Peptides against a protein of PDB entry 6MBK. Designs and how they scored, part 207

Target 1, 240 residues: chain A of PDB entry 6MBK
Amino acid sequence: GFEMVNFKEEGFGLRATRDIKAEELFLWVPRKLLMTVESAKNSVLGPLYSQDRILQAMGNIALAFHLLCERASPNSFWQPYIQTLPSEYDTPLYFEEDEVRYLQSTQAIHDVFSQYKNTARQYAYFYKVIQTHPHANKLPLKDSFTYEDYRWAVSSVMTRQNQIPTEDGSRVTLALIPLWDMCNHTNGLITTGYNLEDDRCECVALQDFRAGEQIYIFYGTRSNAEFVIHSGFFFDNNSH

## One batch from the design tools (peptide; made by RFdiffusion4, then SolubleMPNN)

Design b2_p24_8_s3 (from b2_p24_8, 11 letters changed)
Fold by OpenDDE base, seed 2:
Structure b2_p24_8_s3 (fold): chain B 240 residues (1-240), chain A 24 residues (1-24)
Amino acid sequence: as target 1 above (240 residues)
Amino acid sequence: SSSLEAWLSKLFPISLDFTPITFP
């Protein structure tokens, strides 16, 4: 097995309590524990989701709102997980003036500005939706939906979202994976996947780990995983 | 952290041991 440990400099992580062999399945997370687009649809957000084309078209935004709704819900199943999320992120949406100025010398500047503009547009749109749409009346965030909230949720999803298969395996969807987020990661071979038969995320060991060693995993490619380029919530047919 | 540990322990009773330890 493994135990949760607060590592110096690295924060929370997993430590092996026994020897773990390379390629051993040592960690799994069932779908029922994930925050997914489907769980969003089945939550208080569901009625609004069913009526809003943007939420339907952009699963990452649906997850962002799901995250906000659950954060605002004292009895949310995911409260312990949500409380572990950073209050701020190293995403372009949190860049300071100096960082933006530095980026002006890079090819990433266009994408950063586009991300700013798109996020602002999205917030403005959904602010109006939350204020005016009948199905928004029951949302716990109705009277408390700030840009800071939206920025946080978007950045949380941007940095933590994972692609997983739908239950039938016909397409991919997005998920936040609580225990997955607690694992520190390294670059290298992808050792994570999804088992449809058991309906769970699975992680196999990158290497042999001895009892007492920190376990590192590699998440693989995440949608919008990079902080600077190809990251964010862009509308497919929207202005760049 | 205690709430998280309790939550995780409930979800993963067989595989997880959440003894609070700070790794130096």
Scores: peptide ipSAE 0.122, ipTM 0.651, DockQ to the pose 0.024
Fold by OpenDDE base, seed 4:
Structure b2_p24_8_s3 (fold): chain B 240 residues (1-240), chain A 24 residues (1-24)
Amino acid sequence: as target 1 above (240 residues)
Amino acid sequence: SSSLEAWLSKLFPISLDFTPITFP
């Protein structure tokens, strides 16, 4: 019922190929297609993940490393998706000196500096881990792990991560969602969620769309903030 | 992008119409 289109101003988005009614389930992405903390654990990163407390404690960092490992793997299932990701981001980690100076008079400067310092510290930590940890030896990024790589991966995850339930619905985990990232969004009612029974991300139409119209969705803010739930979607006994 | 199109086409019942570019 839709197609991917590159819209000139909005970039990639979905266009309806038929009439879509409000509240109609028109888009879903099965868990097996997602880059998740679980898929990271099941990847070449798994052994290191199992022994590194930071990776275990910080799902976003786990996803960042998962992203880097998969990017460095020619046969990665997600390689085509990863290739679509921006090479740079409009995040504080990429701010130029002038941008930082402008922010010096604002309350945002503290957050910028904090993020920069934290990211630098994390990089230094993981650089050492990758160089010294036995389970890092098989990582495809071992000989090519730069700050730029880490900055990119962290920024990718920060801007694109989604909270989803674990398979059993007992907890919340993080995911990068292919195809979902290519959708343009609008303000309005939350129309996205996760269907645990079918184990998939789901999106229902915010409004009626006619054939040929761009489909806009609302899936909330991509961060460590609250997961997006639409009426009718539920996460079973989630612990945040 | 051709790889993306092939990948998406395989995994999702959608048609794709876009040029080989990265997301902005």
Scores: peptide ipSAE 0.133, ipTM 0.634, DockQ to the pose 0.028
Fold by OpenDDE base, seed 1:
Structure b2_p24_8_s3 (fold): chain B 240 residues (1-240), chain A 24 residues (1-24)
Amino acid sequence: as target 1 above (240 residues)
Amino acid sequence: SSSLEAWLSKLFPISLDFTPITFP
């Protein structure tokens, strides 16, 4: 199997407890464990979701609010997972002035500024919605919805969201995948997928891992700039 | 970490061996 370990430079990750062979299915997560747009719709957020066009149109925002609602709910099924999430992220929304200065000479600066602007606008919009909309009255975040909360939730979703099929396989939706996002990443072949028959996310080993080695997974090809924007980190040997 | 371990152990058929994680 594998164990969760705090690696000094890379943070939390998975370490193999036995030899794992390339292409071996070593990690799977059933749909019932996922935080999805569907689970958001079926939660306390559901009534508001059904009345708000932005939540309906933007699954990532729906997930962000779902995450905030569940975090604020002591009895949430996902509390153990949520507690593993970082309190802060290396995403542009958390960049200090010096970090932004370094990006001014790069093509990423436009995207950084757009993220700030969009996130601020979204927060202002939803702050008003939460304060005034009748279906927001029962939300656990009703009296506690700060920009910091929203920034955190957006960053959590931005760095951890996955595309998965809907239950019927007809469409693509978004999900946060417990345990899955505890893996650190590397470039290479995509080794992740969704098994509709078993209704679960699946990850096969990218390579052979020996007992004691850190397990890395790969979601897809991205440039280093895109990784900074979307994931908050670079790969040294990223050829994409 | 103990709650996470218990939760993961309950939900996943995989024997997870967690090294104690000190959450800041």
Scores: peptide ipSAE 0.125, ipTM 0.647, DockQ to the pose 0.028
Fold by OpenDDE base, seed 5:
Structure b2_p24_8_s3 (fold): chain B 240 residues (1-240), chain A 24 residues (1-24)
Amino acid sequence: as target 1 above (240 residues)
Amino acid sequence: SSSLEAWLSKLFPISLDFTPITFP
């Protein structure tokens, strides 16, 4: 087993409560606990989702709005999870003026500007949608949808979204994975996959952990330049 | 926090305490 611990420098993480062996399945998260595009469709966002082509076409934006709706819902099942999310991120959307100025001398500046423009455009679009669309009237964010909210949501999704199979395994969808994404990162091999038979995300230990040690996992390659899916997650049938 | 851990424990009772299984 494991327990949640607040580590001084790293924030929240998981600590082993017993010895865990390398490659031991120590953590799994059933689909029903994930925040997915499907759970967004099944939420208060569902009616709007069914009518908005951008939400339908861009699963990451659907997740962002799902996250915002759940955050704005005091009785949301995911409130405890959402409360663990950072209030701000190291994404380009949060860069200070000096950081942006520094990047002006680099090739990254174009990606940063692109992200700024895209995010601003998306916000402007959805602000209008929320104000005018009939199915937006029931959204808990109807009267409180700021750019800061949107920036936070898209940054949360950008840094935490994962590809998982649909329930029938026919397609790939996007998910936020509670508890799993609480593990702190280390270098190593990918040890997270999805078990379709049991319909759950599974994580095996990267190495041996003794009782009392912090459990680290490898999230894979990531970037803050755009919306990034964790590459440290693979399908059950994938060879790694 | 204790409340968060309690929530997690409720959601993931098997993950928190189960017989070790080797990942296939």
Scores: peptide ipSAE 0.087, ipTM 0.594, DockQ to the pose 0.027

Design b2_p24_8_s4 (from b2_p24_8, 10 letters changed)
Fold by OpenDDE base, seed 5:
Structure b2_p24_8_s4 (fold): chain B 240 residues (1-240), chain A 24 residues (1-24)
Amino acid sequence: as target 1 above (240 residues)
Amino acid sequence: SASLEEWLSKLFPISLDFTPITFP
């Protein structure tokens, strides 16, 4: 029903190979393909996760480390996905001096500084953990864990994390959603949800698309805030 | 490592039109 295309200006996106009708389920991503807090726990990061309170308490940081570990693993299942991620982001952590100077006249500067400070503190903490914790010895990032790595991972998660249900549907967790992330965004309604019966993320078409047209979806509201979550119709109460 | 195309093809029954941008 669709194909991946590298669009000149927008980069990777999806193009319809047939006519797709509005509200048609055209895209689904099974849980097993998602990078989740659970997959982090089940990875090489698992032993460290089980002993580090911050990783346990902050799913976004767990995802960031999961992303770093998988990136550093040549045989990672997610390598093809990770390679599609930007090398840099437009998040505050990447703001140049001129951008920061411009923001000094705004209220946003406090948020930027807070984000810098928090990220730096987290890095310093985990740098020590990676150097000293026994369960960090097997991490592929042990010998190479820079602030730039951490900044990238945090920014990747910040801009791409999604709230999904746990397998039993009792709680929410965080996930990066391959393929879904490859859709370019437009303004509109959120048309992404999670089907617990089939245990998959589902996306329905926002509008009719003809064969050959690029498929756009609405990711939800994004900001430069540290804890941006892409929202979908995962739960009845997630009516944004 | 599997290419993105191979990876996606394995995971999803989709046709991928990947035109490698060869930088000159």
Scores: peptide ipSAE 0.257, ipTM 0.699, DockQ to the pose 0.024; fails the geometry check
Fold by OpenDDE base, seed 1:
Structure b2_p24_8_s4 (fold): chain B 240 residues (1-240), chain A 24 residues (1-24)
Amino acid sequence: as target 1 above (240 residues)
Amino acid sequence: SASLEEWLSKLFPISLDFTPITFP
C-alpha cells in the first residue's frame, strides 16, 4: 500500500504504491510497538515511576524519561525508531537569542519564557531525584543526565505525543507512535483513531491518493494553549 | 537506516529496499 521515501525538503514520508481511496484503512500500529506511559512503567523506569508523584501525574514527562532511558539502552527495542528522531527541534526550548529578541514584542514571548522556566525547573527537580532516589540507581541516566538531554526528550514528546486509550478503554494515556513520525502531516480532518478490539492505532486516508503520491496524515489539532495548560509545553506548528 | 529497515521488517510485512521501503 505504501513505501517510505525521503522527499526533498520534507524529509521522510510515505508514498502510495497503489491507489488508496479516501477513508480507506491503510496504516495501523499495534500497541506493542508504541512507547507509552504503560511501557515506561514496565521498563527500568518503573520502580521510580511508582515512587515519584510528578511522573505519575504527568504522562508526558514519564514518556520523556522513558525515551531517555531507551535511548541510553543499546538493546532497546525502540533504538531504530529513536535514531530517526531529530537531534534538535524548532520548539521554543531551542530558540536562539535572535529568535527570542524578535519575539520580545509579541505575545509569544510569554509562552517562551514560561516553557523555558518550567522545563528548567523540571530538570532541576529530576536531576536531584536521579542523584538521590534509590530507585534511580539502575537508570542509565544516573551518571549522565544533562539539561540538553531533558530538553531533547521533552521536545520530542511535545511534538510527537498522541492520546490513546488504555487497554481497557477506561482512560486516556499518552503514546509515541513510531510509524506516525515517519509520515508527513497536513491540517484538516482527523483521520486517526484507536481500535480497541484489535488493540492498534489506525489511520484512514484523508483523501484519494494515486500510486506515486505522497500520503499525508492528520491525527489531531494540537493547540499551544492546550499543551501549555496541560503540560507546560509549547507546541510548534503541527504541520510538517 | 539499516537498523531501521531491519526493525521495520520485523514489525511489518515489508519489502526491503534501501530507498524506498515498501509496506503492503
Scores: peptide ipSAE 0.216, ipTM 0.652, DockQ to the pose 0.024
Fold by OpenDDE base, seed 3:
Structure b2_p24_8_s4 (fold): chain B 240 residues (1-240), chain A 24 residues (1-24)
Amino acid sequence: as target 1 above (240 residues)
Amino acid sequence: SASLEEWLSKLFPISLDFTPITFP
């Protein structure tokens, strides 16, 4: 089917090892391999999640804490994936003083300041929760929860989160998809979806690919990717 | 402890053509 290759210009991507036809299902990722809000609830974070209204209301924050807990766990199933994540991001949370000053002349400054203030407030809140809540004592991050940790986790989720259905298909939830992060993208029709019957993410070929050609996929923007879901549960187009 | 290649090969029926990256 395909192989992972480090391309000189594009970095890591997929290359066809045989001829692949347009619309052929060539790649899938089962739910059990995803980092989801559900896996967060079923992890060491579960007891705290069940008692904190903000974690329950904001799936992206739940994923951020799930990511931090798994990173701090040497035996985590996702450890090899987590180690491939960038140590820093090109998000407003990482902007230097000069970049912020430049943006003061633009309308973007309001969004930058809002994001920064909100993230700082969230950190302050959860720092207190982690220090005082009984269920936080079992978290591997109990004695190592810094703003830099939180900034990294929030930025990781912000840039890599995907919308997928819940297990019962009744709602939309958030997920990190390891293999998606290693694919190169192109504009066009969405070639990714979720199959609820088989409980997996699916990718179909955008076009015919010959053996040896790089495979490109499209699922919208990398941040907040959306899928066409089988059985009529589909997402809107990405807003950015 | 485990390489990225070993982890991916276990989870996906793929071939990896790159220098293996190992993680503690």
Scores: peptide ipSAE 0.199, ipTM 0.661, DockQ to the pose 0.025
Fold by OpenDDE base, seed 2:
Structure b2_p24_8_s4 (fold): chain B 240 residues (1-240), chain A 24 residues (1-24)
Amino acid sequence: as target 1 above (240 residues)
Amino acid sequence: SASLEEWLSKLFPISLDFTPITFP
């Protein structure tokens, strides 16, 4: 019902290959395709995860490291997905000096600086962990863990993380959802959900789409301002 | 490595059953 297309101005997106009706279930992603905290635990990162309290306490950081490990793994299942990710983001971590200066006149500046400081601290911490922890020796990023890598991974997760239910539906966890990220966005009502019975993310069409039209979805607003407010990467030392 | 198209093709066929839980 759809195909992936690299649109000139919008980058990767989905195009309908047939007419799609409003409220039609046209897109689904099973849990097995998601990058989750669980998949991180089951990856080469697992041993380190099991021994690092921060990774255990902060699922978004776990996802960031999972993303880095998989990116560095030639045989990663998620390579096709990872290759679609931007090399840079419009998050505060990528703001130029002029942008930061502009923000000094705004209420967001405190949060921006906090994010910078926290991210830098996190990097410093994990750099040491990767250098010294025995279970880090097997990580593909052992000798290639830079701040730029961490910034990229953190920003990737910040902009793309989704809350999904755990397998038993008792809690929420974090996930990167392939294919979801390949949809361009519109404002409106959220028409995305999780089907626990089939263990998959589901998206229904917001409107009718004709064959050949670009498909837009809405699963949450992700403005630059909201990245600052809702990034969730503010480390609380009391969280562990 | 599989192309993105080939990788995405693994999503199909999937049974269509819709019992949505809205993401929080």
Scores: peptide ipSAE 0.236, ipTM 0.643, DockQ to the pose 0.033

## One batch from the design tools (peptide; made by RFdiffusion4, then SolubleMPNN)

Design b2_p25_3_s1 (from b2_p25_3, 9 letters changed)
Fold by OpenDDE base, seed 4:
Structure b2_p25_3_s1 (fold): chain B 240 residues (1-240), chain A 25 residues (1-25)
Amino acid sequence: as target 1 above (240 residues)
Amino acid sequence: SEEEEIEKLIEDSKKVFKHSARQLL
């Protein structure tokens, strides 16, 4: 048992409501609850996806548009999840001038500038697509597609997307994993997998967690620069 | 061409893109 809690310093996370033992399967998320490239294709975005080269080539952008469409849809199944997402991020797309200047001394600066440029170019492209493409007419974002919307969606996906197998296990696809992605990061081992037999993401506890403790997961091996660029935070205890 | 510009944008965008924000087994 766990609950979502707003931790003052870390934002939203998961708190144990009972003692959880190391290696206990405490959290699972069935495929039907995931926001995936496949769910994007099966949504109101599907017709546009089938005609747009960038959406087809870049699953992260497909997820970003899926997220925007679902956010703009009052009856979306994912509304409860979307409401848990940050309104803003500490990712490079939100950096102020002083933060960018600080990064000039790091290897991250080139990727930051690339993200700015690419995201701006993507927005300009998709603004035109949304305004002119026949299959965009039914999108709930048709008259409300700002750079801020796009920046938010891209940042949401960048900080939360995961590779999972397709239903048949033949390929890898991208997914947002509700509830699980609320776990904050700690050093350790990867404790989340995908169970194809039960068609679900499964997370086992990295360690013992007592009732009332925050539940952490290990996000994977990254450089500090990669944490800044892709996760929007610095992790001091990063051994890499 | 417009197609070449799209493919260039895809290529440029993928250079800084990481597949997973979190890693699974």
Scores: peptide ipSAE 0.524, ipTM 0.920, DockQ to the pose 0.763
Fold by OpenDDE base, seed 3:
Structure b2_p25_3_s1 (fold): chain B 240 residues (1-240), chain A 25 residues (1-25)
Amino acid sequence: as target 1 above (240 residues)
Amino acid sequence: SEEEEIEKLIEDSKKVFKHSARQLL
């Protein structure tokens, strides 16, 4: 078992409540608990999704709007998950002037500026859509859609979206994976897969974890620049 | 056109983001 804990230096993570052995399946998340592009399409967002080119073309933006709609819905199934998400992020969209200046000497600066520009353009586009599109009247965010809301949702998705198979395994889709995405990063091997037979994400332990230890996963191979751009942090033990 | 601007925004936006923040097998 595990529990969510606020670690002093790393923020929220998962802590083992018992000894967990290496390669033990300690965590699984059924598809029905995931926030996916499909669940977005099946939500109150569905009518707008069916008519908006950007929502259709960009699953991450569909997830961002799904997250905003569910956050604005008091009876949302995902309220417990959404309440565990950070209210702010260390991603480039939240960078202060000094952080941007630091990155000016790096190749990451071009991607930072692109994120700023693209996110602003997306917000301006969707602000107009939400104000004018007939299907937007059904959205719980209809009268409350700020740049801060959009920045938060985009950053939440950027830091947490994962590729998973569709239910039939024929395609790849995007998902937010509650509980699992609380695991912080360490060096190692990918230990999470998708079990299509049981229709769930499955995570096995990267190593032995004793009761009371933080449970880490390996997020995958990234450069330090990619960690900054997509996760908002440097990883000192990163060999890339 | 507005359509071309939308397609450009999609293209520009897709260049920056990786598909997965965390990778699965």
Scores: peptide ipSAE 0.514, ipTM 0.917, DockQ to the pose 0.777
Fold by OpenDDE base, seed 5:
Order: structure tokens, then C-alpha cells, then sequence
Structure b2_p25_3_s1 (fold): chain B 240 residues (1-240), chain A 25 residues (1-25)
């Protein structure tokens, strides 16, 4: 088994409670536990989703609003998951002036400014939508939609969204994968897939983990700049 | 138009945003 632990330098992660062997299926997450674009459409957000072009066109923004609605809902099934999410991120949307100045010397600065600009424009758009759209009156965030809320939700999704198959396997959709996304990154191979027969995400161990060791996964090949921009961390041991 | 501004915002936003924070097989 495993448990969630707060590691001093890495934040929350998973720790093995027993020895886990390499390639052992140690973690699976059924579709019903995922926050998906489909679960967003089936939630209180569904009526607004059906009427809003941006929510329909951008699954990540649909997930961000889904996350905000569920966070604002005390009885949400996902409350235990949402409470494990950082309250703030080290992503560009949270950069201070000095961090932005540091990035001005890098090729990443254009994407950072684009993220800031686009996120601000999205917020301004959705602020108006939430104030004026009839279906927004049903949202638990109706009277509490700040830029800080939106920035947090967008950053949460940006750092945690994954492509998974739809239930019928005909296309891909976006999902937040509770518990699994708590695994911190290490170099290696992708060890997580989606089992359509059992309708679940399945993670096999990248290596042997002893009881008490942190369980790592490989997030995929990324540049250090992409880690900073999309994951809010720098990976010193990045071999790519 | 408002519609054109929305489509531009979608296009601009999609250029910067990558689809997967973690990759699955």
C-alpha cells in the first residue's frame, strides 16, 4: 500500500507502506473518481457549459470551473482531493516581479507573458459571464469569483490535467486523477496507462520501492523550461 | 465582434497551454 505524506521540499507525495516491486500494479483510479470534462458537464456547471463557447472549446477551462464549483461545494465528492491541492503554485501566474525579471533573459518569457495576458482576459470574460448569464446563478461561486480563485484553478489544472480516453475509447478527454497525481516526478519511463476494460487509470511501479520510500513516477519528457512553465518546479536531474 | 474576440482568445490560449501535465501511455 501507500499513504499520502507531506515531504518538506516536494510538498505532498505518496510513500510506500510496504515493499512494492518494479512493474507491480500498486495504484489504480476508476473513472468515477476522476474529475473530467464529462463530470464537469454532468455537474452544476453543465447548463453553463452547454451555452459557453470557451468552456466547450477549452477542456482545461471547463476543468478549472469544475474544480472551483466543487471546491465551493461542502458536500462535493472531491473535497478530500481538493484539500490536498496546493493553495498557491510556483507557476508563472504566481511569479513575483523579480522572478519575471529573471525570466526576461530566457526564451520562456514570451509564453509567461502570454499565460498572464490570456488568463487575465479569460477571467475578465468569465467574470462578466458569471454576473450576467442565467445559468451562472446556480453556481456556488456566483458571489465569490475572484482572479485569485481563477488563477488557482487554472494553475491546478495546468499542473495536473491528463489526457485519458473517453469511456468508449473513441476519443481523448481531460482529467484530474486524484491520488495518482500526488506522485512526484523522477526520471524514467511512463508507467501509467488507462485500462478501458476495467475503466480505470493503472499505475505500475517504475522501480522497486521499499516500505517508507517515496513513490515517484515519470511525468513525461519535458524541458526544464516546460517544467517551470507548466509544473511549477525545476528538475535538476532532467536528462532531456 | 464579441464572437471574433472569443475565438481569438481561444486561439491565443490554446497556443500556450499544453494538454498533459503528466503523460499516460
Amino acid sequence: as target 1 above (240 residues)
Amino acid sequence: SEEEEIEKLIEDSKKVFKHSARQLL
Scores: peptide ipSAE 0.525, ipTM 0.921, DockQ to the pose 0.776; fails the geometry check
Fold by OpenDDE base, seed 1:
Structure b2_p25_3_s1 (fold): chain B 240 residues (1-240), chain A 25 residues (1-25)
Amino acid sequence: as target 1 above (240 residues)
Amino acid sequence: SEEEEIEKLIEDSKKVFKHSARQLL
């Protein structure tokens, strides 16, 4: 077993409540609990999704809007998950002037500026869409859609989105994986897969964890620059 | 055109958003 804990330096994470052995299946999340592009299409966002080229072309933006709609819905199934998300991120969209100046000495600066510019352009586009499109009238965000809202949703998705198979296994789609995405990162091997037979994400333990220890996973091979751009942090022990 | 601007925004945006935050097997 495990529990959610707010760790002082790392924020929310998972802590083992018993000894967990390496390769033990300790966590699984059925598809029905995931926030996916498909769940976005099946939500109040569905009519707009069917008419908007950007939502159709960019699953991450569809997830961002899905997240905003669900956050604005008091009775959303995902409220318990959404309440565990950070209110702010250390991602480039939140960088202060001094942090941007620091990055000017790095190779990441061009991608940071591109991300910022594209996010601002997306917001301006969707602000107009929400004000003018007939299918936007029923969205809970119609009367409250700020850049801060959009920045938060995009950053939430950017830091947490995963590729999973579609229900038929024929394609990949994007998902937010509640509870599992609370695991903080360490070096190692990928230990999470998707079981199509049981239609669930499955995570096995990277190593032995004792009762009371934080449970870490490996997010995949990344450079420090990629961690900054995509995850909003540096990993000092990153071997890459 | 508005359509060309949308497609350009999609293209520009996809160049930056390359990877899943967490990899699955």
Scores: peptide ipSAE 0.454, ipTM 0.883, DockQ to the pose 0.814

